# Peptides against a protein of PDB entry 7AE7, part 280

Target 1, 321 residues: chain A of PDB entry 7AE7
Amino acid sequence: KVYKDLREFLEVLEQEGQLIRVKEEVNPEPDIAAAGRAAANLGKNQPAVFFEKIKGYKYSVVTNVHGSWQNHALMLGLDKNTSTKDQFYELNRRWDKFPVPPNVVKREAAPCKENVIDKDINLFEILPLYRINEQDGGFYISKASVVTADPEYPDDFNKLNVGTYRIQVKDRDRVGIQALAMHDIAVQLEKAEAENKPLPIAITIGNNPLVTFMASTPVGYNQNEYEFVGALQDGVPMDIVKSDLYDHLYVPAGSEVVLEGHIIPRVRTVEGPFGEFPGSYSGARLQCEVKIDRITHRTNPIFENLYLGIPWTEIDYLMAL

## One batch from the design tools (peptide; made by RFdiffusion4, then SolubleMPNN)

Design b2_p28_7_s1 (from b2_p28_7, 12 letters changed)
Fold by OpenDDE base, seed 2:
Structure b2_p28_7_s1 (fold): chain B 321 residues (1-321), chain A 28 residues (1-28)
Amino acid sequence: as target 1 above (321 residues)
Amino acid sequence: SRLEESRREAERKKEEFEKELKEREEEE
């Protein structure tokens, strides 16, 4: 089975008993994190947790989408009880199908384009933001697939990077992004900053689960994550659409929310702390700042965010392969 | 409206975090 978007995957998770739906209104803090921890304590079969109603917000949150081997098997379109060994075997078999080029769909065919906000941008109106950890210095978007290109070779599709980075909300229309020197985005940013130019960026939230998986999987600088998604879909291309602001950036057609903007050159602002591990906080650091210039989103967008809990984080499942 | 109340609550939360961040910068 291949999934076009997060919603198709969540439907399967629910059918397979791998999604808990919370229908009662919850407080964004501490209830989301607390419910996530409670779900993690249900054992090895950790379900995703879908919060339908969040006090002070219009839209829903889903967490722990990749938080179990059952969810991971279902992501691959396998039986939920497929062994870890057999999942690895199937991943390796499909990996050899790289590259599988994506389909570029028309704007009118892309669900992520259903709604547009290009004036008076306020992230808090679109995303039900909350502190993931009690001592976090702010609201984090921790499960976004961030799209950037090489500013020297913007039309080289092989250099289009789709990565996962720590993103702190700084203002209504600004986010901090942690671009470490080892990340492909840092190479691209260095080139832009050398010329004192903005780096175009699209921050995509709530994707096809294989997009999120590949965005968390290191690949070569000259390899496109979307072409691996097609490989992991057993040779079925994924659907992408051109960004609204940039001709050279492509986003998943099914994204729940797309934040289009630019990294401001040579600006660094305080970001953090963030609880990367339970009881371990990274100190505040000077990080890059993104200006959000346009939002596109599905009607009733689902905010997919990372679950951080004991004993296993969702990161452990995303990085284990 | 319920939407305006939601916005005001989100803005307040933002301001609280910005204040907490500034207080931490002053302690370093």
Scores: peptide ipSAE 0.022, ipTM 0.574, DockQ to the pose 0.033
Fold by OpenDDE base, seed 4:
Structure b2_p28_7_s1 (fold): chain B 321 residues (1-321), chain A 28 residues (1-28)
Amino acid sequence: as target 1 above (321 residues)
Amino acid sequence: SRLEESRREAERKKEEFEKELKEREEEE
């Protein structure tokens, strides 16, 4: 099975008993994290947790989407009981199909374009933000697929980068992004900053689970993550759509939320701390700042965010490959 | 609300870290 979006995947997770739906109103803190921990304690078959109602917010949150080998098997369109060995075998078999170019869909056909916010931007109106860890220095968007291009080669689709980065919400329309030197985004940012130019960016939230997986998987600088998504879909192209602000940036057509903006050149502001692991906090650092200039979103957008629980985090499953 | 409290705590932590960074820059 191939999934067009997060919603199709969540439906399958629910059908397979790999999603818990919380229908009662919860507090963003501590209830989201507490429910995630409770789900993690259910054993090896950790379900996703979908929160329908969050106090003080309009929209829903889902967490732990990639939080088990069963969920990983289902992501690949396999039986949930497929062995880890067979999952790896199938992953490797499909990897050899690279490249599978994506389909570019029209704006009118892209669910991520259902709603537009181009003024009075407030991230808190769109995303049910919460502290993932009690000691976090702010609200994090920890499972976004961030789209950037090479500013010297903006039309080179092979240099289009889709990566996962730690993103702290700093204001209604501003986020900090952790662009480490080892990330492809850092190379692209360095080029933009050399000329004191903004780097165009699209931060995409709530994607096809293979997009999220590939955004967390290191690939070559001249390899496009969307072409790997098509390979991992066993040769079925994924659907992408042009961003609203930038002709050279493409986003997943099915994204729940797309934050379009730019990295402000040569500006660094405090980001952190963030608890990457229980009891382990990365210190505060000076990081890049993104101005959000436009939001597109699906009606009733689902905020997919990372679960950080014991004993294994979603990061462990996303990075264990 | 817990949301407002979380926002205030996040803002306070940000200000604390900004102050610490400034103090370090002034000591170098």
Scores: peptide ipSAE 0.017, ipTM 0.489, DockQ to the pose 0.070
Fold by OpenDDE base, seed 1:
Structure b2_p28_7_s1 (fold): chain B 321 residues (1-321), chain A 28 residues (1-28)
Amino acid sequence: as target 1 above (321 residues)
Amino acid sequence: SRLEESRREAERKKEEFEKELKEREEEE
């Protein structure tokens, strides 16, 4: 089975008993994190947790989408009881199908374009933001697939980067992004900053689970993550669409939310701390700042965010493959 | 609201860490 978007995957998770739906209104804190921890304590078969109603917000949150081997099997369109060994075998078999070029769809065919916000941007109106850990220095977006390009080669589709980065909400229309020197985004930013130019960026939230998986998987600088998604879909192309602000940036057609903007050149602001693991906080650091200039989103967008808990995090599963 | 309290708490923590970071930069 291939999924067009997060919603098709969540439907399968629910059908397979791998999603808990919380229908009662919850508080953003501590209830989201607490319910995630409670779900993790259900054993090795950790379900996703979908919160329909969050006090003070209009939209929903889903966590722990990648939080089990059963969810990983389902992501690959396999039986949920497929062994880890067989999942790895199938992953490797499909990896050899690279490249599988994506389909570029028209704007009118892309669900991520259903709604547009281009003025008076407020991230808190679109995303039910909460502190993931009690000691976090702010609100984090932890499962975004961030799209950037090489500013010297903007038309080279093979240099289009889709990565996962730690993103802290700084203001209504600003986020901090942790771009480490080893990340392709840091190379691209260095080129932009050398000319004192903004780096175009699209931060995509609530994607096809294979997009999220590939965005967390290191690939070569001249390899496109979307072409790997098609490979991991066993040769079925994924659907992408042009961003609204930038002709050279393509986003998943089915994204729940797309934050389009730019990294402000040569600006660094305090980001953190964030509890990446229980009891381990990465300290506050000077990080890049993104100005959000436009939002596109599906009607009733789902905020997919990372589950962090004991004993296992979603990162452990994303990094294990 | 709990949202406003959470925001204020996150802002306070940010200010504390910004202060600590500045103090470290002044000590280096």
Scores: peptide ipSAE 0.022, ipTM 0.459, DockQ to the pose 0.060
Fold by OpenDDE base, seed 3:
Structure b2_p28_7_s1 (fold): chain B 321 residues (1-321), chain A 28 residues (1-28)
Amino acid sequence: as target 1 above (321 residues)
Amino acid sequence: SRLEESRREAERKKEEFEKELKEREEEE
């Protein structure tokens, strides 16, 4: 099975008993985190948790999408009971199919383009934001696939980077981003900042689960994550679409939300703290700031966000494969 | 609302950490 988007994957998770649907209205805090922990404690299967109604918000939240070996098996289109060993074997077999170039679809064919916001941008109207941890210094977007390019080679598709970064909401139309030196985005940002230019960025939320997986998987600077997604789909290309603001940035056609904007050159603002691990908070740091200039989104967008629990986190599964 | 309380608490924590960062930069 290949998935076009998050919604097709959530449907399969629900059919396979790997998704809990919470239909009653919940408070963003502490109910989302509490329900996630309760679901995690139900056993080894660790389902995704879908919150249909969040008090004070219009749209839904889903968490723990990648939070189990069963969910990882289903992500690969395998039986949910496929062993970790067999999942690893199949992943490696498919990895050898790289590169599988994506299909570029027309704007009119891309679900992420159903709605546009280009004025009076307010992230709180689109995303049901909440503190993941009690001690967090703000609201985080933790499962975004962030698209950037090399500013010296913007037309080189092999240098298009899709990565996962810690993103704190700073204002209605601003986010902090942690661009570490080990990430390809840091190389691209350094080039832009050397010329005091903005770095174009697209922050994509609620993707095909293999996009989220590949965005969390380090690849070479001259390797495109979308071409690996096609490989992991056993040779089926994924669908991408051109961003609205930038001709050189392509986003997943099925993204629930796309935040288009730029990293402000040579600006650093306080970001954090964030509880990356149970009982461990990364201190506040000076990090880059992104201005959001345009949002595109699906009708009734689903906010996919990270689950953090004890004794396991969703990160443990994303890094284990 | 709990959302407004969560926002105010997040802002307060941010301000506390902003002070700690400035204090460290002044000590180096």
Scores: peptide ipSAE 0.015, ipTM 0.467, DockQ to the pose 0.063

Design b2_p28_7_s2 (from b2_p28_7, 18 letters changed)
Fold by OpenDDE base, seed 4:
Structure b2_p28_7_s2 (fold): chain B 321 residues (1-321), chain A 28 residues (1-28)
Amino acid sequence: as target 1 above (321 residues)
Amino acid sequence: SALAASIAAAEAEKAAYEKELAEREALE
């Protein structure tokens, strides 16, 4: 099975008994995090948790999408009871199919383009934001696939980077991003900042689960994550679409929300603390700032966010590969 | 710079996490 988007994957998770649907209205805090912890206590078969109604917001949240070996097997289009060993075997077999170039679809064919916000941008109107941990220094977007390009080689598709980074919401139209020197985005940002230029960026939320997986998987600087997604789809290309603001950036066609903007050159703002693990906070740091200039989104967008719980986090499954 | 020190600290934290993850995988 290949998934075009998050919604097709959530449908399969629900059919396989790997999705809990919370239909009652919940408070963003602490109910979302509490429900995630409760789901983690159900044992090794941790389901995704889908919150249909969130007080003060109009859209839904889903968490723990990758939060079990069963969900991981289903992501690969395997039987949910496939052993971890057999999942790794199949992953490695498919990895050898790299590269599988993506299909570039027309704007009119891309679900992420159904709605546009280009003025009066307010992230709180489109994303049901909440604190994951009580001591978090703000609201985080923890499961975004962030798209950037090499500003020296903008037309080199092999240098197009899709990565996962810690993103703190700073204002209605601003986010902080943690770009570490070891990340491909840091190389690209250094080149932009040398010229005192903005770095174009697209922050994509609620993707095909293999996009989220590959965005969390380190690859070579001259390797494109979308070409690995096609490999992991057993040779079926994924669909991408050109960003609205930038000719050289491509986003997953099925993204629930796309935040298009730029990293402000040579600006650093306070970010954090963030509870990366229960009881373990990263300190407050100076991080890059992104201005959001345009949003595209699906009708009734689903905010996919990371579950951080005890004893196993969703990170453990995203990084265990 | 304070920024370079912060970056190096974050890289060390990530490397420690990756090492812990690899140690867990080796125990499975």
Scores: peptide ipSAE 0.000, ipTM 0.281, DockQ to the pose 0.061
Fold by OpenDDE base, seed 2:
Structure b2_p28_7_s2 (fold): chain B 321 residues (1-321), chain A 28 residues (1-28)
Amino acid sequence: as target 1 above (321 residues)
Amino acid sequence: SALAASIAAAEAEKAAYEKELAEREALE
């Protein structure tokens, strides 16, 4: 099976007994993190946890979407009991289909374009933000697929980067982003900052599971993650749509939320601390700042966020394949 | 454009894949 969006995948997870739906109103803190830990204690077949109602927020949260080998098998459209060995075999078989170019859909056909916010932007109105760890220095968006292009070659689709980065909410319309020198986004940012220009950015949240997987998988600077998603879909192209602000940025057509904006050149602000692992915090650092200029979103958007728990994290599964 | 060529290639690959799936389902 191929998934167009997060919702189609969540439906399959629920059908396969790999999703828990929490219908009762929860507090963002500590209930989301506590329920994630409780799900981790259900054994080796850790389900996703879907929170329908969050106190003080309008929309839902889902966590632990990639949090088991069963969820990874289902992501590949395999039986949930497919062995890790057979999952790797199938992944490698499909990888040889690269490149599979994506389909560019019209704006009116893209679910991520159902609603627009271009004034009085407030991230807290669209995302049910919470602290993942008790000692986190703020609210994090930890499972976004971030889209950037090479500012010298903006029309080179092979240099379009889709990556996962640590993002801290700084204000209603500001986020900090950790762009390490080893990441493709850092190369692109260096070029923009050399000319004192903003770097265009689209931060996409709640994607089909293979987009999130590929955004977390290192690829070459001249390789496009969307072309790997098509390969991992066994030759079925994924659907992308042009961003509203930038002609050269394309986002997944099915994204729950798209934050369009720019990295402010030569500005650094305090980011962190963040608990990368339970009881392990990275210190506060000066990081890049993004201004959010436009939001597009699906009706009743689902905020997908990373689960961090003991003895494992969701990232352990994202990096294991 | 390179993008238009990529779209056309992707549509062709999808059609080929859908055909292969239909052929497999007809053999099952």
Scores: peptide ipSAE 0.000, ipTM 0.200, DockQ to the pose 0.008
Fold by OpenDDE base, seed 1:
Structure b2_p28_7_s2 (fold): chain B 321 residues (1-321), chain A 28 residues (1-28)
Amino acid sequence: as target 1 above (321 residues)
Amino acid sequence: SALAASIAAAEAEKAAYEKELAEREALE
């Protein structure tokens, strides 16, 4: 089974008993994080948790999408009871199919383009933002697949980077992004900042689960994560679409939300603290600031966000593969 | 990717925390 988008995956998770739907209105804090922790307490077969109604917000949240070996098996289109060993074997087998180039679809065919916000941008109107941890310095977007390119080689598709980064919401139209020196985005940002130029960026939320997986997986600077997604889809290309603002940035066609903007050159703002682990907080850091210039989104977009809980986080499963 | 690093950092912190917890539980 191959998934075009998050929704197709959530449907399979629900069919397989790997998704809990919360239909009652919840408070963003503390109910989302509390329900995530409660789901983690269900043992090794941790379901995704889908919150249909969030007080003060229009749209839904889903957490713990990758939060179990069953969910990972299903992500690969395997039986949910496939052993970790067999999942790893299948991943390795499919990895050898790299590269599988993506299909570029027309704008009109891309679900992520159903709606556009190009003025009066307010992230709080489109994303049900909440604190994941009580002591978090703000609202985080933690499962975004962030698309950037090499500003010296914008037409080199192999240098298109799709990574996941810690993103703190700073304002209605601004986010902080953690670009560490080890990340491909940091190399690209350094080049842009050397010329005092903005770095174009697309922050994509609610993707095909293999996009989220590959965005969390280190690849070579001259390797495109979308070509690995196609490999992990057993040779089926994924669908991408050109960003609205930038000809050289491509986003997953099925993304729930796409935040298009730019990293402001040579600006650093305070980000954090963030509870990367229950009871452990990363310190506040000076991070890059992104201005959001355009949003595209699906109708009734689903905000996919990371579950952080004990004993296993969704992170543990994303790294264990 | 930054998440892989954040994840690796979170896993390292988790492993350190679990080790510290296990060390504390072994001392209790």
Scores: peptide ipSAE 0.000, ipTM 0.270, DockQ to the pose 0.019
Fold by OpenDDE base, seed 3:
Structure b2_p28_7_s2 (fold): chain B 321 residues (1-321), chain A 28 residues (1-28)
Amino acid sequence: as target 1 above (321 residues)
Amino acid sequence: SALAASIAAAEAEKAAYEKELAEREALE
């Protein structure tokens, strides 16, 4: 089984009993985090949790999409009871199929282009934002696949980077991003900042689960994560579409939300604290700031966000494979 | 755990980067 988008995966999770649907209206805080923790306590087969109604918001939230070995098996299109060993075997077998180039689809064929916001941008109108942890210094987007390119080689598709970074919402149209030196985005940002130029960026939310997986998996600087997604789909290409603002940035065609903008050169603002792990908080730091210039989104977009809970976080499963 | 090792590695790289940044700021 191959998934074009998050929605196809959520449908399979629900069919397999690996998704809990919360139909009652919940408060963003503390109910989302509390329900996630309650779901985690159901045992080793942790389901995704889908919140249909969030008080004060228009759209839905889903958490813990990658939060179990069953969900990982289903992501690979395997039986949910496939052993961890057999999942690793299949993952490695498919990894050797790299590269599988993506399909570039037309704008009109891309679900992420159904709606456009290019003025009066307000992230709070599109994303049901909440504090993931009680002591978080703000609202985080913690499960985005962030697309950037090398400013020196913008047309080199092999240098197109799709990564996962900690993103704090700073204002209606501003986010902080943690671009550490170990990340490929830091190399690209250094080149842009050397010339005092903005770095083009697309922050994609609610993707095909293999896109999210690959964005969380380190690859070589000259390797494209989308070509690995095609490999992990057993040789089926994924669908990508050109961004609206930039000719050289491509986003997953099925993304729920795409935030297009730029990293402001040589600007650093306070970001954090964030509870990256249960009971541990990263200190506040000076991090990069992104201006959001355009949003494209599916009708009734689903905000996929990270579940952070005890005993295992969703990150533990994303990094364990 | 592999995660604990990755966290420790990331913390070590962070400390190295913060040191390098401080050394650069001291040279400016």
Scores: peptide ipSAE 0.000, ipTM 0.273, DockQ to the pose 0.064

